Peptides against a protein of PDB entry 3VZA. Designs and how they scored, part 130

Target 1, 98 residues: chain A of PDB entry 3VZA
Amino acid sequence: RVERLCKSKELFEERLGLEIRRIHNEQLQFIFRHIDHKDPDKPYMFTLSINEQGDYEVTSCTPPLDCISEFQLKVRETNNFSAFIANIRKAFTALSFK
Target 2, 62 residues: chain B of PDB entry 3VZA
Amino acid sequence: AAYVTQLYYKISRIDWDYEVEPARIKGIHYGPDIAQPINMDSSHHSRCFISDYLWSLVPTAW

## One batch from the design tools (peptide; made by RFdiffusion4, then SolubleMPNN)

Design b2_p24_8_s3 (from b2_p24_8, 9 letters changed)
Fold by OpenDDE base, seed 2:
Structure b2_p24_8_s3 (fold): chain B 98 residues (1-98), chain C 62 residues (1-62), chain A 24 residues (1-24)
Amino acid sequence: as target 1 above (98 residues)
Amino acid sequence: as target 2 above (62 residues)
Amino acid sequence: MKKEGEEVKELLRKIIKESPVQEP
């Protein structure tokens, strides 16, 4: 089972181009790659915590996204975390086109 | 890794087939209406195309 | 969706609590 879990994680990381990391101060870092077709390894990242009120809180976004605050509001309203992540990736993709 | 893989499923709704050759991207996407099979040869596509395609399966409606 | 969302939130809390820290 452990071997399967490790393989599963690796498959998701490579195929979705999304890495999820636990970092300091009770935060998660989401790292998107495979965004820029000219530079597939270029990372697009944001960090996330759950604040004392139990709400999703984006603590950083690199590169910055104008829409990130709106997405934070939307996920708090809907609790649709999947759409939250997918929309962030869409926004990063749009940004990569310049 | 258990929680992380669960999170990946909650995000993507994809369940991989782990019993295929490494170059084969095979699985099932569980959409809101109907489950759809995934079956790709990774050697025929760029990493970016594969990722874009898989993410295109994930609804963005809130 | 709200119920599913709370499940995801709890999952995230568990990851934060139990996963080893990886620096950026």
Scores: peptide ipSAE 0.740, ipTM 0.958, DockQ to the pose 0.957
Fold by OpenDDE base, seed 4:
Order: structure tokens, then sequence, then C-alpha cells
Structure b2_p24_8_s3 (fold): chain B 98 residues (1-98), chain C 62 residues (1-62), chain A 24 residues (1-24)
């Protein structure tokens, strides 16, 4: 099972092009790759915490997204974390074409 | 880690087939209504295409 | 969805609490 868990994580990282890291100050870093077809390893990332009120809080976004604040509001309203992540990736993808 | 893999599943709703050859991307996407199979030959696609395709399976409706 | 969302939030808390810090 341990070997499978390690393999599973690696498969998700490579196939989704999404790495999830625990970083300082009780935050998670979400790193998207495979966004820019001309530079597949170029990272698009944001950091996330759960604040004292128990709400999702985006603490950084690189490159910046104009829509990130709205997405934060939406995920707080809906609790649909999957849609939250998917919409961020969609926004990064759109940004890569500009 | 168990929690991270659980999170990947909660995000993507994809469960991989771990018994196939490394070049085969095989699994099941559990959509809101119907589960759909995934079965790709990675040698036939770019990494970006594969990721784009898999993410296209994930609903963006809030 | 709300209930499922709370489960995800708790999962995130567990990752933050139990996972080693990976910088940067």
Amino acid sequence: as target 1 above (98 residues)
Amino acid sequence: as target 2 above (62 residues)
Amino acid sequence: MKKEGEEVKELLRKIIKESPVQEP
C-alpha cells in the first residue's frame, strides 16, 4: 500500500501537472505545470490557507490572476474545491495565451 | 502520502489503474453522474495534451 | 456539496498539520 501511495502521488503530479506542497505558515502551494505548451515546465502557482474563520484564503498567486479573488468568494460560497482548482487552472491556461 | 492522494481524488475524481505498463494512462473518472474510462497511450501525446485532456473531465461549474 | 466540501477542508487541514514543510 505504501508503494502504491507513492506511485499514485507521482502519477497525479505528472498526469495532471499539479504538485501540492506544504510550505511555511500553515499554507499549501499548488503548482501547475503543463500549462504552456511551448514551455511545459513553466510553473503557474498559488498558495492557500484556511484562516481562523475556517475560510479558504488565497495568500499568493504567480502569475497574478484578476479572477482569483472572485474564485475565493465562489469556493467559500459553494465549498466546491474541485471546481475552484479547475477554474484556476483554466484561468492560468487562458493567461498563457496572452 | 495518503492524504495527498485523497486530495488528488477529491479534486480530479480520477482513480488510476496501477497494474498497467508505465506508458499506459488508464483509469476511471467518476463524474457527477456517470463514470467514464480513461485509456491513453502516453507515447502518442504531449504532456500538455494529456494534462489538458484530463482536466477537461473536471467540471468547472460551481 | 457543502458536506463534501467540509470533508475536503478537513483533509486540507490534516495535510497542513501532518505533512513536512517543503520549501520553496
Scores: peptide ipSAE 0.739, ipTM 0.958, DockQ to the pose 0.932
Fold by OpenDDE base, seed 1:
Structure b2_p24_8_s3 (fold): chain B 98 residues (1-98), chain C 62 residues (1-62), chain A 24 residues (1-24)
Amino acid sequence: as target 1 above (98 residues)
Amino acid sequence: as target 2 above (62 residues)
Amino acid sequence: MKKEGEEVKELLRKIIKESPVQEP
């Protein structure tokens, strides 16, 4: 099972182009790749914590997204984390065409 | 890691078939209606196309 | 969705608590 877990993580990372990393100060870093078809390895990232109130808090976004604050509000309202991540990727994709 | 793979499932609702050759992207997407198969030959697609396709399976409605 | 969402939040807490720091 341990081998499968490692393989599973690798498959998700490559196929979704999404890496999830634990970083300092009780935060997670979400790194999207495969966004820019001309530069598939270019990272699009945001960091996330759960604050003392128990709310999702985006602590950074690179490159910046105008919609990230609205998405933070939406995920706090709906608790739909899947839609949160998918919408961020959609926004990064739109940004890559600029 | 167990928790990270669980998180990937919670995000994507995809369960991979781990018994196929690496070039075959095979699995099941558990959508809100019915489960749908994923079955792609990775040699026929770019990495970006594959990722875009898989993410297209994930609803963006809040 | 709210219940499922809280489960995800707890999952995230567990990742933060138990996973090693990976940044350089």
Scores: peptide ipSAE 0.739, ipTM 0.957, DockQ to the pose 0.856
Fold by OpenDDE base, seed 5:
Structure b2_p24_8_s3 (fold): chain B 98 residues (1-98), chain C 62 residues (1-62), chain A 24 residues (1-24)
Amino acid sequence: as target 1 above (98 residues)
Amino acid sequence: as target 2 above (62 residues)
Amino acid sequence: MKKEGEEVKELLRKIIKESPVQEP
């Protein structure tokens, strides 16, 4: 099972171009790659925590997204975390075209 | 790793076929209406294309 | 969706609690 779990994580990381890391201060870092077709390894990332009220809180976004605050509101309202992540990736993709 | 893989599934709704060769991207995407098979030859596509395609399967409606 | 979303939130809490800290 451990071997399968490791393989599964690696497959998701490579195929989705999404890495999920636990970082300091009880935060998760979501790192998107494969966004810029000219620079596939260029990272687009945000950090996330669950605050004391139990709400999703974006603590950083690099590069910054104008829509990130709205997305935070939307995910708090809908609890649709999948759409939250997908919309962030979509926004990063749009940003990569400058 | 167990929780992270569960999270990937919750995000993507993709279940991989782990019994195929590495160059074959095979699995099932479980959309809200019907399940769709994934079956790609990775040697025919860039990493960016593959990721874009897979993410295109994920609904963005809130 | 709310119910499913709460499951995801709990999953995230577990990852934060049980996963080792990595460099940002």
Scores: peptide ipSAE 0.740, ipTM 0.957, DockQ to the pose 0.969

Design b2_p24_8_s4 (from b2_p24_8, 9 letters changed)
Fold by OpenDDE base, seed 5:
Structure b2_p24_8_s4 (fold): chain B 98 residues (1-98), chain C 62 residues (1-62), chain A 24 residues (1-24)
Amino acid sequence: as target 1 above (98 residues)
Amino acid sequence: as target 2 above (62 residues)
Amino acid sequence: SKEEGEEVKELLRKIIKESPIQEA
């Protein structure tokens, strides 16, 4: 089972180009790659916590996204975390076109 | 790793086939309507194309 | 649904609680 779990994680990381890391101060870092077709390894990142009120809170976004605050509001309203992540990736993709 | 893999599923709704060769990207996407098979030869596509395609399966409607 | 969303939130809490810190 451990081997299967490790393989599963690796497959998701590579195929989705999404890495999820636990970092300091009770935060998760979401790292998107495979965004820029000319630079597939270029990272697009945001960090996330669940604040004391139990709400999703984006604590950083690199590069910055104008829409990130709106997405934070939407995920708090809908709890649709999948759409939250997918919309962030779409926004990063749009940003990569300069 | 267990929780992270569960999270990947919750995000993508993709279940991989772990019994195929590494170059074969095979699985099932469980969308809101009908489950769709995934079956790609990774040697025919760039990493970016593969990721873009898989993410295109994920609804963005809130 | 809201219920499913709360399950995800709990999953995230578990990751934050139990996963080792990975700093690069």
Scores: peptide ipSAE 0.741, ipTM 0.959, DockQ to the pose 0.877
Fold by OpenDDE base, seed 2:
Structure b2_p24_8_s4 (fold): chain B 98 residues (1-98), chain C 62 residues (1-62), chain A 24 residues (1-24)
Amino acid sequence: as target 1 above (98 residues)
Amino acid sequence: as target 2 above (62 residues)
Amino acid sequence: SKEEGEEVKELLRKIIKESPIQEA
């Protein structure tokens, strides 16, 4: 099972181009790659916490996204985390076209 | 790793086939409609294309 | 559903609580 879990994580990371890391101060870092076709390894990332109220809180976004605050509101309203992540990736993709 | 892999599934709704050759991207996407198979030869596509394709399966409607 | 959303949130809490800290 351990080997399967490790393999699963590896497959998701590579195929989705999404790495999920726990960092300091009870935060998660979501790192998107494979966004820029000219530079597939260029990272697009944001950090996330769950605040004292139990709400999703984006603590950083690199590069910055104008829509990130709206997405934070939307995920708090809908609790649709999948759409939250997918929309962020879509926004990063759009940003990569400059 | 267990929680992270569960999270990946919750995000993507993809279940991989772990018994195929490494170059074969095979699995099932469980969307709101009928589940759809994934079956790609990774040697025929760029990493960016593969990721874009897989993410295209994930609904963005809130 | 709302229930599914809360499950995800709980997953995230568990990851935050139990996963090894990596460098930012």
Scores: peptide ipSAE 0.745, ipTM 0.959, DockQ to the pose 0.935
Fold by OpenDDE base, seed 1:
Structure b2_p24_8_s4 (fold): chain B 98 residues (1-98), chain C 62 residues (1-62), chain A 24 residues (1-24)
Amino acid sequence: as target 1 above (98 residues)
Amino acid sequence: as target 2 above (62 residues)
Amino acid sequence: SKEEGEEVKELLRKIIKESPIQEA
């Protein structure tokens, strides 16, 4: 089953173009690729923590998104993490057209 | 990897078919409606198209 | 659901706690 888990992670990473990494200071880094069709390997990323109050906190966003603070508010209100991630990807996609 | 794969499922609601050849992107998306099959030939699509398509299955409503 | 959301949050906590640190 360990092999299955590794394969599963690889499939998700490639097919969704989303890598999830544990980084320093109790943060997770979410790296989107396959956003820019002209440069599929170009990363769009943000880092996330859960603060002392138990709230989602975006600690960085590269490139920056004007809507990221609003999305942080929305996910805190709704706890819909799936929509949170999907909306961020949607925003990165829109940004790539500039 | 176990927790990360669980997280991927919580985000995407996709369960892959692990018994098919690598060129076949096959699985099931468990959305709000009836589960829908995923069945793509990766050789016929760009990586970006595939990702865009799969993400289009994920609701963005809060 | 709200319950599902909390489960995801706990899942994230577990990843943060138990996963090896990678370079940023």
Scores: peptide ipSAE 0.742, ipTM 0.959, DockQ to the pose 0.937
Fold by OpenDDE base, seed 4:
Structure b2_p24_8_s4 (fold): chain B 98 residues (1-98), chain C 62 residues (1-62), chain A 24 residues (1-24)
Amino acid sequence: as target 1 above (98 residues)
Amino acid sequence: as target 2 above (62 residues)
Amino acid sequence: SKEEGEEVKELLRKIIKESPIQEA
């Protein structure tokens, strides 16, 4: 099972182009790749914590997204984390065309 | 790794077929509708195309 | 559902608590 879990993680990372990392100060870093077709390894990142109130809080976003604050509000309202991640990726994708 | 893989599933709703050759991207997407099969030959597509396609399966409606 | 969302939040908490810190 352990070997399968390791393989599963690697498959998700490569196929979704999404890496999830635990970083300092009780945060998770979400790193999207495979966004820019001209530079597939170019990272698009945001960091996330769950604050003392139990709410999702985006602590950084690189490159910055004008919509990230709205998405934070939406995920707090809906608790739809999947849509949250997918919308962020869509927004990063839109940036890559500019 | 168990929690991270669970998170990937919660995000994507994809379950991979681990018994196929590495060049085959095979799995099932469990969307809000009926489950949809995934079956791609990775040698026929760029990494960006594959990722874009898989993410296109994930609903963005809040 | 809201319940599903809370499960994800708890999952995230567990990852934060138990996963080794990696370089940012």
Scores: peptide ipSAE 0.742, ipTM 0.959, DockQ to the pose 0.955

## One batch from the design tools (peptide; made by RFdiffusion4, then SolubleMPNN)

Design b2_p25_1_s1 (from b2_p25_1, 9 letters changed)
Fold by OpenDDE base, seed 5:
Parts: C-alpha cells; structure tokens; sequence
Structure b2_p25_1_s1 (fold): chain B 98 residues (1-98), chain C 62 residues (1-62), chain A 25 residues (1-25)
C-alpha cells in the first residue's frame, strides 16, 4: 500500500504538473509546472493556509495573479476546491503567454 | 502520502490505473456528468500537452 | 469516512513528516 501511495503521488505530480508541499507556518505550497511549453520546468506557485477564522487564505503567489484574491473569495463561498486550483492553473497558463 | 493522494483526487477527480506500463497514462476522470476514461501513450505527447489535456478535464465553473 | 479537501489540507498541514518544508523565496 505504501508503495502504491508513493507511486500515486508521483503519477499525479508528473501528469498534472502539480506538486504539493507542506511548508513553514502551517501552509501548503502548490507548485505548477508544465505551464510554459518552452520551459516546462518553470514553476508557477502559490501558498495556501487556513487562517484563524478557518478560511482558505492565499499567503503568496509567484508570479502574482490579479485574480487570486477573487479566487480566494470564490473558494470560500463555494468550497469548490477543485475549481479553485484549476482556475489558478488556467490563470498561470494565460500569464505564460505574456 | 495518503492524504496528499486523496487531495489530488479531490482536485482532479482522476483515478489512475496503477497496473499498466509506465508509458501508458490510463485512468478515469469522474466529472459531474459521465465518467470519462483516460488512455494515452505518453511517448506520443509532451509533458505539457499531457498536463494541459488532463487539466482540461477539470471543470472551472464555481 | 471520506474527507473534504478542507479536511485533507488540515491533515497534511498537521503531518509535517509527509513533506519537508521548502520555499521558493
């Protein structure tokens, strides 16, 4: 089971180009790769925490996204975490063409 | 890794077939309508194309 | 019991041994 879990994680990381890391101060770091087809290893990332009120809070975004604050609001309203992550990737993708 | 893999499922709604060869990207995407099979030969596509395709399966509607 | 994304995130945060902290700052 442990081996399969490790394999599963690796498959998701490579195929989705998304790495999820636990970082300092009780945060998760989401690292997108495979965004820029000319530089597939270039990272696009944001960090996420759960604040004292129990809400999702984006604590950093690199490169910056103008829409990230709106997405934070939307995920708090809808609890649609899937759409939250997918929309961020979509935004990063759009940014990579500029 | 168990929680992380579960989180990946919550994000992507993809369940991989772990019994196939490494070059075969096989699984099922469980969307809101019909479950769609995934069956790709990774040797035929770039990493970016594969990722873009898989993410295209994930709805962005809130 | 199936966990929500929110609950999963909490579990991951509370289990630092799963992923070593790393930052791109």
Amino acid sequence: as target 1 above (98 residues)
Amino acid sequence: as target 2 above (62 residues)
Amino acid sequence: RELSAFELMREIINDPDENAPYNFR
Scores: peptide ipSAE 0.688, ipTM 0.947, DockQ to the pose 0.496
Fold by OpenDDE base, seed 1:
Structure b2_p25_1_s1 (fold): chain B 98 residues (1-98), chain C 62 residues (1-62), chain A 25 residues (1-25)
Amino acid sequence: as target 1 above (98 residues)
Amino acid sequence: as target 2 above (62 residues)
Amino acid sequence: RELSAFELMREIINDPDENAPYNFR
């Protein structure tokens, strides 16, 4: 049911503080909130595409993460998308304390 | 929205209980070994705490 | 059939019924 699916998406967005959006040029934008406890609405985001080689490619990261290139390599090697997203959030969390 | 919600599940491995009141965060996290229940009163926690807790359920090992 | 994260991402990108593109700055 469409109504249930919409509710599901809203619950995930609020509870995980993660919004997933389709944006231009065949990309997905992942927007994390609830990272900074002092500013819960501050967004931490990255964009992801599938390049011509069929590989995950991070096309932007705001704020920038030193580890993002390594994570891109790891997800290509392991295909562990869950760990990929979770590690990015972990990195954003660490960054919020600096 | 079906694909997006499925992607959320692939990321988090969480399935929500949609039949409870909005103030109750209830669901199941499916780990590699056993499923763990989620049952929180949102009125007792900040949004950030709730998110941090839920993400703590997601393994970061590659 | 259950789709992988990779397949889901492709479906989301190619799904015309999904939300319109949005650029968050």
Scores: peptide ipSAE 0.688, ipTM 0.947, DockQ to the pose 0.526
Fold by OpenDDE base, seed 2:
Structure b2_p25_1_s1 (fold): chain B 98 residues (1-98), chain C 62 residues (1-62), chain A 25 residues (1-25)
Amino acid sequence: as target 1 above (98 residues)
Amino acid sequence: as target 2 above (62 residues)
Amino acid sequence: RELSAFELMREIINDPDENAPYNFR
């Protein structure tokens, strides 16, 4: 089971170009790669926490996204975490075209 | 990393086929209404294309 | 039972496994 879980994680990381890390201060770091076709290893990232009110809170976004605050509101309203992450990736993709 | 892999599923709704060779990207995407098979030869596509394609399966409607 | 994304996030945050963050500031 451990071997399968490790393999599964690696497959998701490579195929989705998404790495998920636990970082300091009770946060998760989401790192997108494979966004810029000219530089597939260029990272696009944001950090996420659950605040004392029990709500999703974006604590950083690099590079910055104008839409990130709206997405935070939407995920709090809908609890659609999948759409939240997918929309962020879509926004990063649009930003990569500068 | 059981929780992390479960979170990947919650995000992508993809279940991989672990019995195939590494060059074969095979699995099932479970959409809200339908399930779609995934079956790609990774040697025919760039890493970016593969990721873009897989993410295109994930609905962005709230 | 199956956990929600919210519950999974909490479990991951509380996981003793430490990952060094990438610093892209």
Scores: peptide ipSAE 0.688, ipTM 0.947, DockQ to the pose 0.452
Fold by OpenDDE base, seed 4:
Structure b2_p25_1_s1 (fold): chain B 98 residues (1-98), chain C 62 residues (1-62), chain A 25 residues (1-25)
Amino acid sequence: as target 1 above (98 residues)
Amino acid sequence: as target 2 above (62 residues)
Amino acid sequence: RELSAFELMREIINDPDENAPYNFR
């Protein structure tokens, strides 16, 4: 099972171009790659925590996204975590064309 | 990696077929109403195309 | 039972063996 889980993680990382890391101060770092077709390894990332109120909180976003605060509000309202992550990737993709 | 892989599923709603050759990207995306099979030859596509395609399966409606 | 994304995130944060901490920036 351990081998299967490791393989699963690797497949998700490579195929989605999304790495999930636990980092300092009780946060998760989400690292998107494969955004810029001219530079597939260029990272687009944000960090996420659960604040004292028990809400999702974006603690950083690199490069910055104007829409990130709205997305944080939306995920708190809807609890649609999938749409949250997908919309962030969509926003990063749009930013890569600017 | 159990929780991380489960989180990937919560994000993508993709379940991979782990019994195929490494070059074959095979699985199922479980949408709200429809299950969509995934079956790609990775040697025929760029990494960016593959990722873009897979993410295109994930709805962005809140 | 199946965990929500919220619950999974908390479990990942609280499980030191889930993945090694990494400071990318």
Scores: peptide ipSAE 0.688, ipTM 0.947, DockQ to the pose 0.519

Design b2_p25_1_s2 (from b2_p25_1, 9 letters changed)
Fold by OpenDDE base, seed 2:
Structure b2_p25_1_s2 (fold): chain B 98 residues (1-98), chain C 62 residues (1-62), chain A 25 residues (1-25)
Amino acid sequence: as target 1 above (98 residues)
Amino acid sequence: as target 2 above (62 residues)
Amino acid sequence: MELSAFELMRQIINNPDESAPFDAR
């Protein structure tokens, strides 16, 4: 089971180009790759925590996204975490063309 | 890694077939209305294309 | 039992394992 879990994690990381890491101060770091077709290894990332009120809170975003605050509001309202992550990736993709 | 892999499923709604060759990307995406099979030969596509395609399966509607 | 994304995040956050922050180039 452990081997399967490790394999599963690796498959998701490579195929989705998304790495999820636990970092300091009770945060998760989401690192997107495979965004820029000319530089597939270029990272696009944000950090996420659960604040004192129990809400999702984006604590950093690099490169910065103008829409990240709106997405934070939307995920709090809808609780659609999947759409939250997918929309962030979509925004990073759009940014890579500028 | 159990919680992380479960989180990946919550994000992508993809379940992989772990019994196929490494170069074969095979699984099922469970959308809100219909389940779609995934069956790709990774040697025929770039890493970016594969990722873009898989993410295109994930709805962005809130 | 199936955990929500929120619950999964909490479980991961509470894991003692820590990864170093990744710096964008």
Scores: peptide ipSAE 0.662, ipTM 0.941, DockQ to the pose 0.393
Fold by OpenDDE base, seed 5:
Structure b2_p25_1_s2 (fold): chain B 98 residues (1-98), chain C 62 residues (1-62), chain A 25 residues (1-25)
Amino acid sequence: as target 1 above (98 residues)
Amino acid sequence: as target 2 above (62 residues)
Amino acid sequence: MELSAFELMRQIINNPDESAPFDAR
């Protein structure tokens, strides 16, 4: 089972170009790659925590996204975590064309 | 990695076929209405294309 | 029992294993 789980994680990381890391101070780091077709390894990332109120809180975003605060609000309202992550990737993709 | 892989599923709604050769990207995307099979030859596509395609399956509607 | 994304995230966060922050280019 452990072997399969490791393989599964690797497949998701490579195929989605998304790495999820547990980092200090009770946060998750989401690292997108494969965004810029000219530089597939260029990372686009944000960090996420659960604040004292029990809400999703974006603690950093690199490069910065002007829409990230709105997305944070949306995920709190809808609890649609999938759409949250997907919209962030879409925003990063749009940013890569600038 | 159990929770992480489950989180990937919650994000992508993709279930991989783990029994195929590494070059074959095979799985199922479970959309809100229908399930969409995934079956790609990775050697025919760039990493970016593959990722873009897979993410295109994920709804962005809140 | 199936966990929500929120619950999964909490479980991952509560894991004692930590990764170093990624140093972006």
Scores: peptide ipSAE 0.670, ipTM 0.942, DockQ to the pose 0.400
Fold by OpenDDE base, seed 1:
Structure b2_p25_1_s2 (fold): chain B 98 residues (1-98), chain C 62 residues (1-62), chain A 25 residues (1-25)
Amino acid sequence: as target 1 above (98 residues)
Amino acid sequence: as target 2 above (62 residues)
Amino acid sequence: MELSAFELMRQIINNPDESAPFDAR
């Protein structure tokens, strides 16, 4: 049911604090919230595309993560998309304490 | 929305129970070995805690 | 059939329901 799918999306967005949006130029935008406990609505985000070679490519990251290039390499090697997203969130979390 | 919700499942491996009251966070996390139930009262926790807890269920090993 | 994360991402990217980038506060 369409209504169930909409509810599911909303539950994931709120409970995981992760919004997924399709944006221009064939990209997905991943927006993390609930990272900074002092400012739960502060967004931590990155954009992802599939490049001409068919590989995951991070096209932006805000705030910047020094580990993002390594994670991009890892997800290309392992195809573990779940770990990719989870590791990015952990990196953002660590950054929020700096 | 169908593909997006499926992607959320691929990321989190969580399936929600949609038949409970909004304040109840119930579902199942499907880990690599045994599925684990999720059952918590959202009114007893901050949004950040809830998110942190749920993400803690997701393996980060490549 | 169940789709991989990669395939799902591709399907979402090809969705005509395009959104503007999030404008940070």
Scores: peptide ipSAE 0.670, ipTM 0.941, DockQ to the pose 0.431
Fold by OpenDDE base, seed 3:
Parts: C-alpha cells; structure tokens; sequence
Structure b2_p25_1_s2 (fold): chain B 98 residues (1-98), chain C 62 residues (1-62), chain A 25 residues (1-25)
C-alpha cells in the first residue's frame, strides 16, 4: 500500500503539475507547474491554512492573484475545494499569458 | 502520503491505472454525473498539454 | 473512513513531517 501511495503521489504531481507540501506554521503549500508552456517548470504557488475560526485562509500567493480573495470566500461558502484549486490554476494560467 | 493522495483525489476526482507502462496516462475521472476515461500516450504530448487537459476535466463551477 | 478535503487538509497539517517552503524563481 505504501508503494502504491508513493507512486500515486508522484503520478499526481507530474500529471497535474501540482505539488502539495506541508510547510511551517501549519500551512499547506500548493505549487503549480506546467502552467507556462514556454517555461513548464516555472512555479505558481499559494499557501493555505485553517485559521482560528476554522476557515480556509490563503496566506500567500505567488504570483499574486486579484481573484484569490474572492476564491477564498467562495470556498468558505461552498466548501467546494476542488473548484477552489481548479479556479486558482485557471487564474494562474490566465496570468501566464500576461 | 495517504492523506495527500486522498486530497489529490478530492481535488481532481481522478483515479489512475497503476498497471500500465509509465508512458501511458490511463485512469478515470469521476465527474458529478458521468465518469470519463483517461487514456493518453505521454510521448505524444507536452507536459503542459497533459496537465491542461487533465485539469480541463475538473469542474470550476462553485 | 471517507474524509472531506477539509478534514484531509487538517490531517496533513497535523503531520509532523514538515517540508521547507518552495522558493519561486
């Protein structure tokens, strides 16, 4: 099972171009790659925590996204984490063309 | 890695086929209504295209 | 044993196996 889990994680990382890391201060770092077709290894990332109120809180976003605050609100309202992550990637993709 | 892989599934709703050769990207995306098969030859596509395609399967509606 | 994304995130956050932040280019 451990081997399968490790392989699964690697497949997700490579195929989705999304790395999930546990980092300091009780946060998760989400690192998107494969966004910029001219520079596939260029990272687009944000960090996420659960605040004292028990809500999702974006603690950083690099590069910055104007829509990140709205997405934070939406995920709190809908609890649709999948859409949250997908929309962030979509926003990063749009930004990569600027 | 158990929780992380589960989180990937919660995000993508993709279940990979782990029995195929590495160059084959095979799996199933479980949408809200229907399941869609994934079956790609990675050698025929860029990494960015593959990722874009897979993410295109993930609904962005809240 | 089905966990929500929220619950999974909490479990991952509580994991002592912590990694360093990734530095952007």
Amino acid sequence: as target 1 above (98 residues)
Amino acid sequence: as target 2 above (62 residues)
Amino acid sequence: MELSAFELMRQIINNPDESAPFDAR
Scores: peptide ipSAE 0.668, ipTM 0.942, DockQ to the pose 0.403

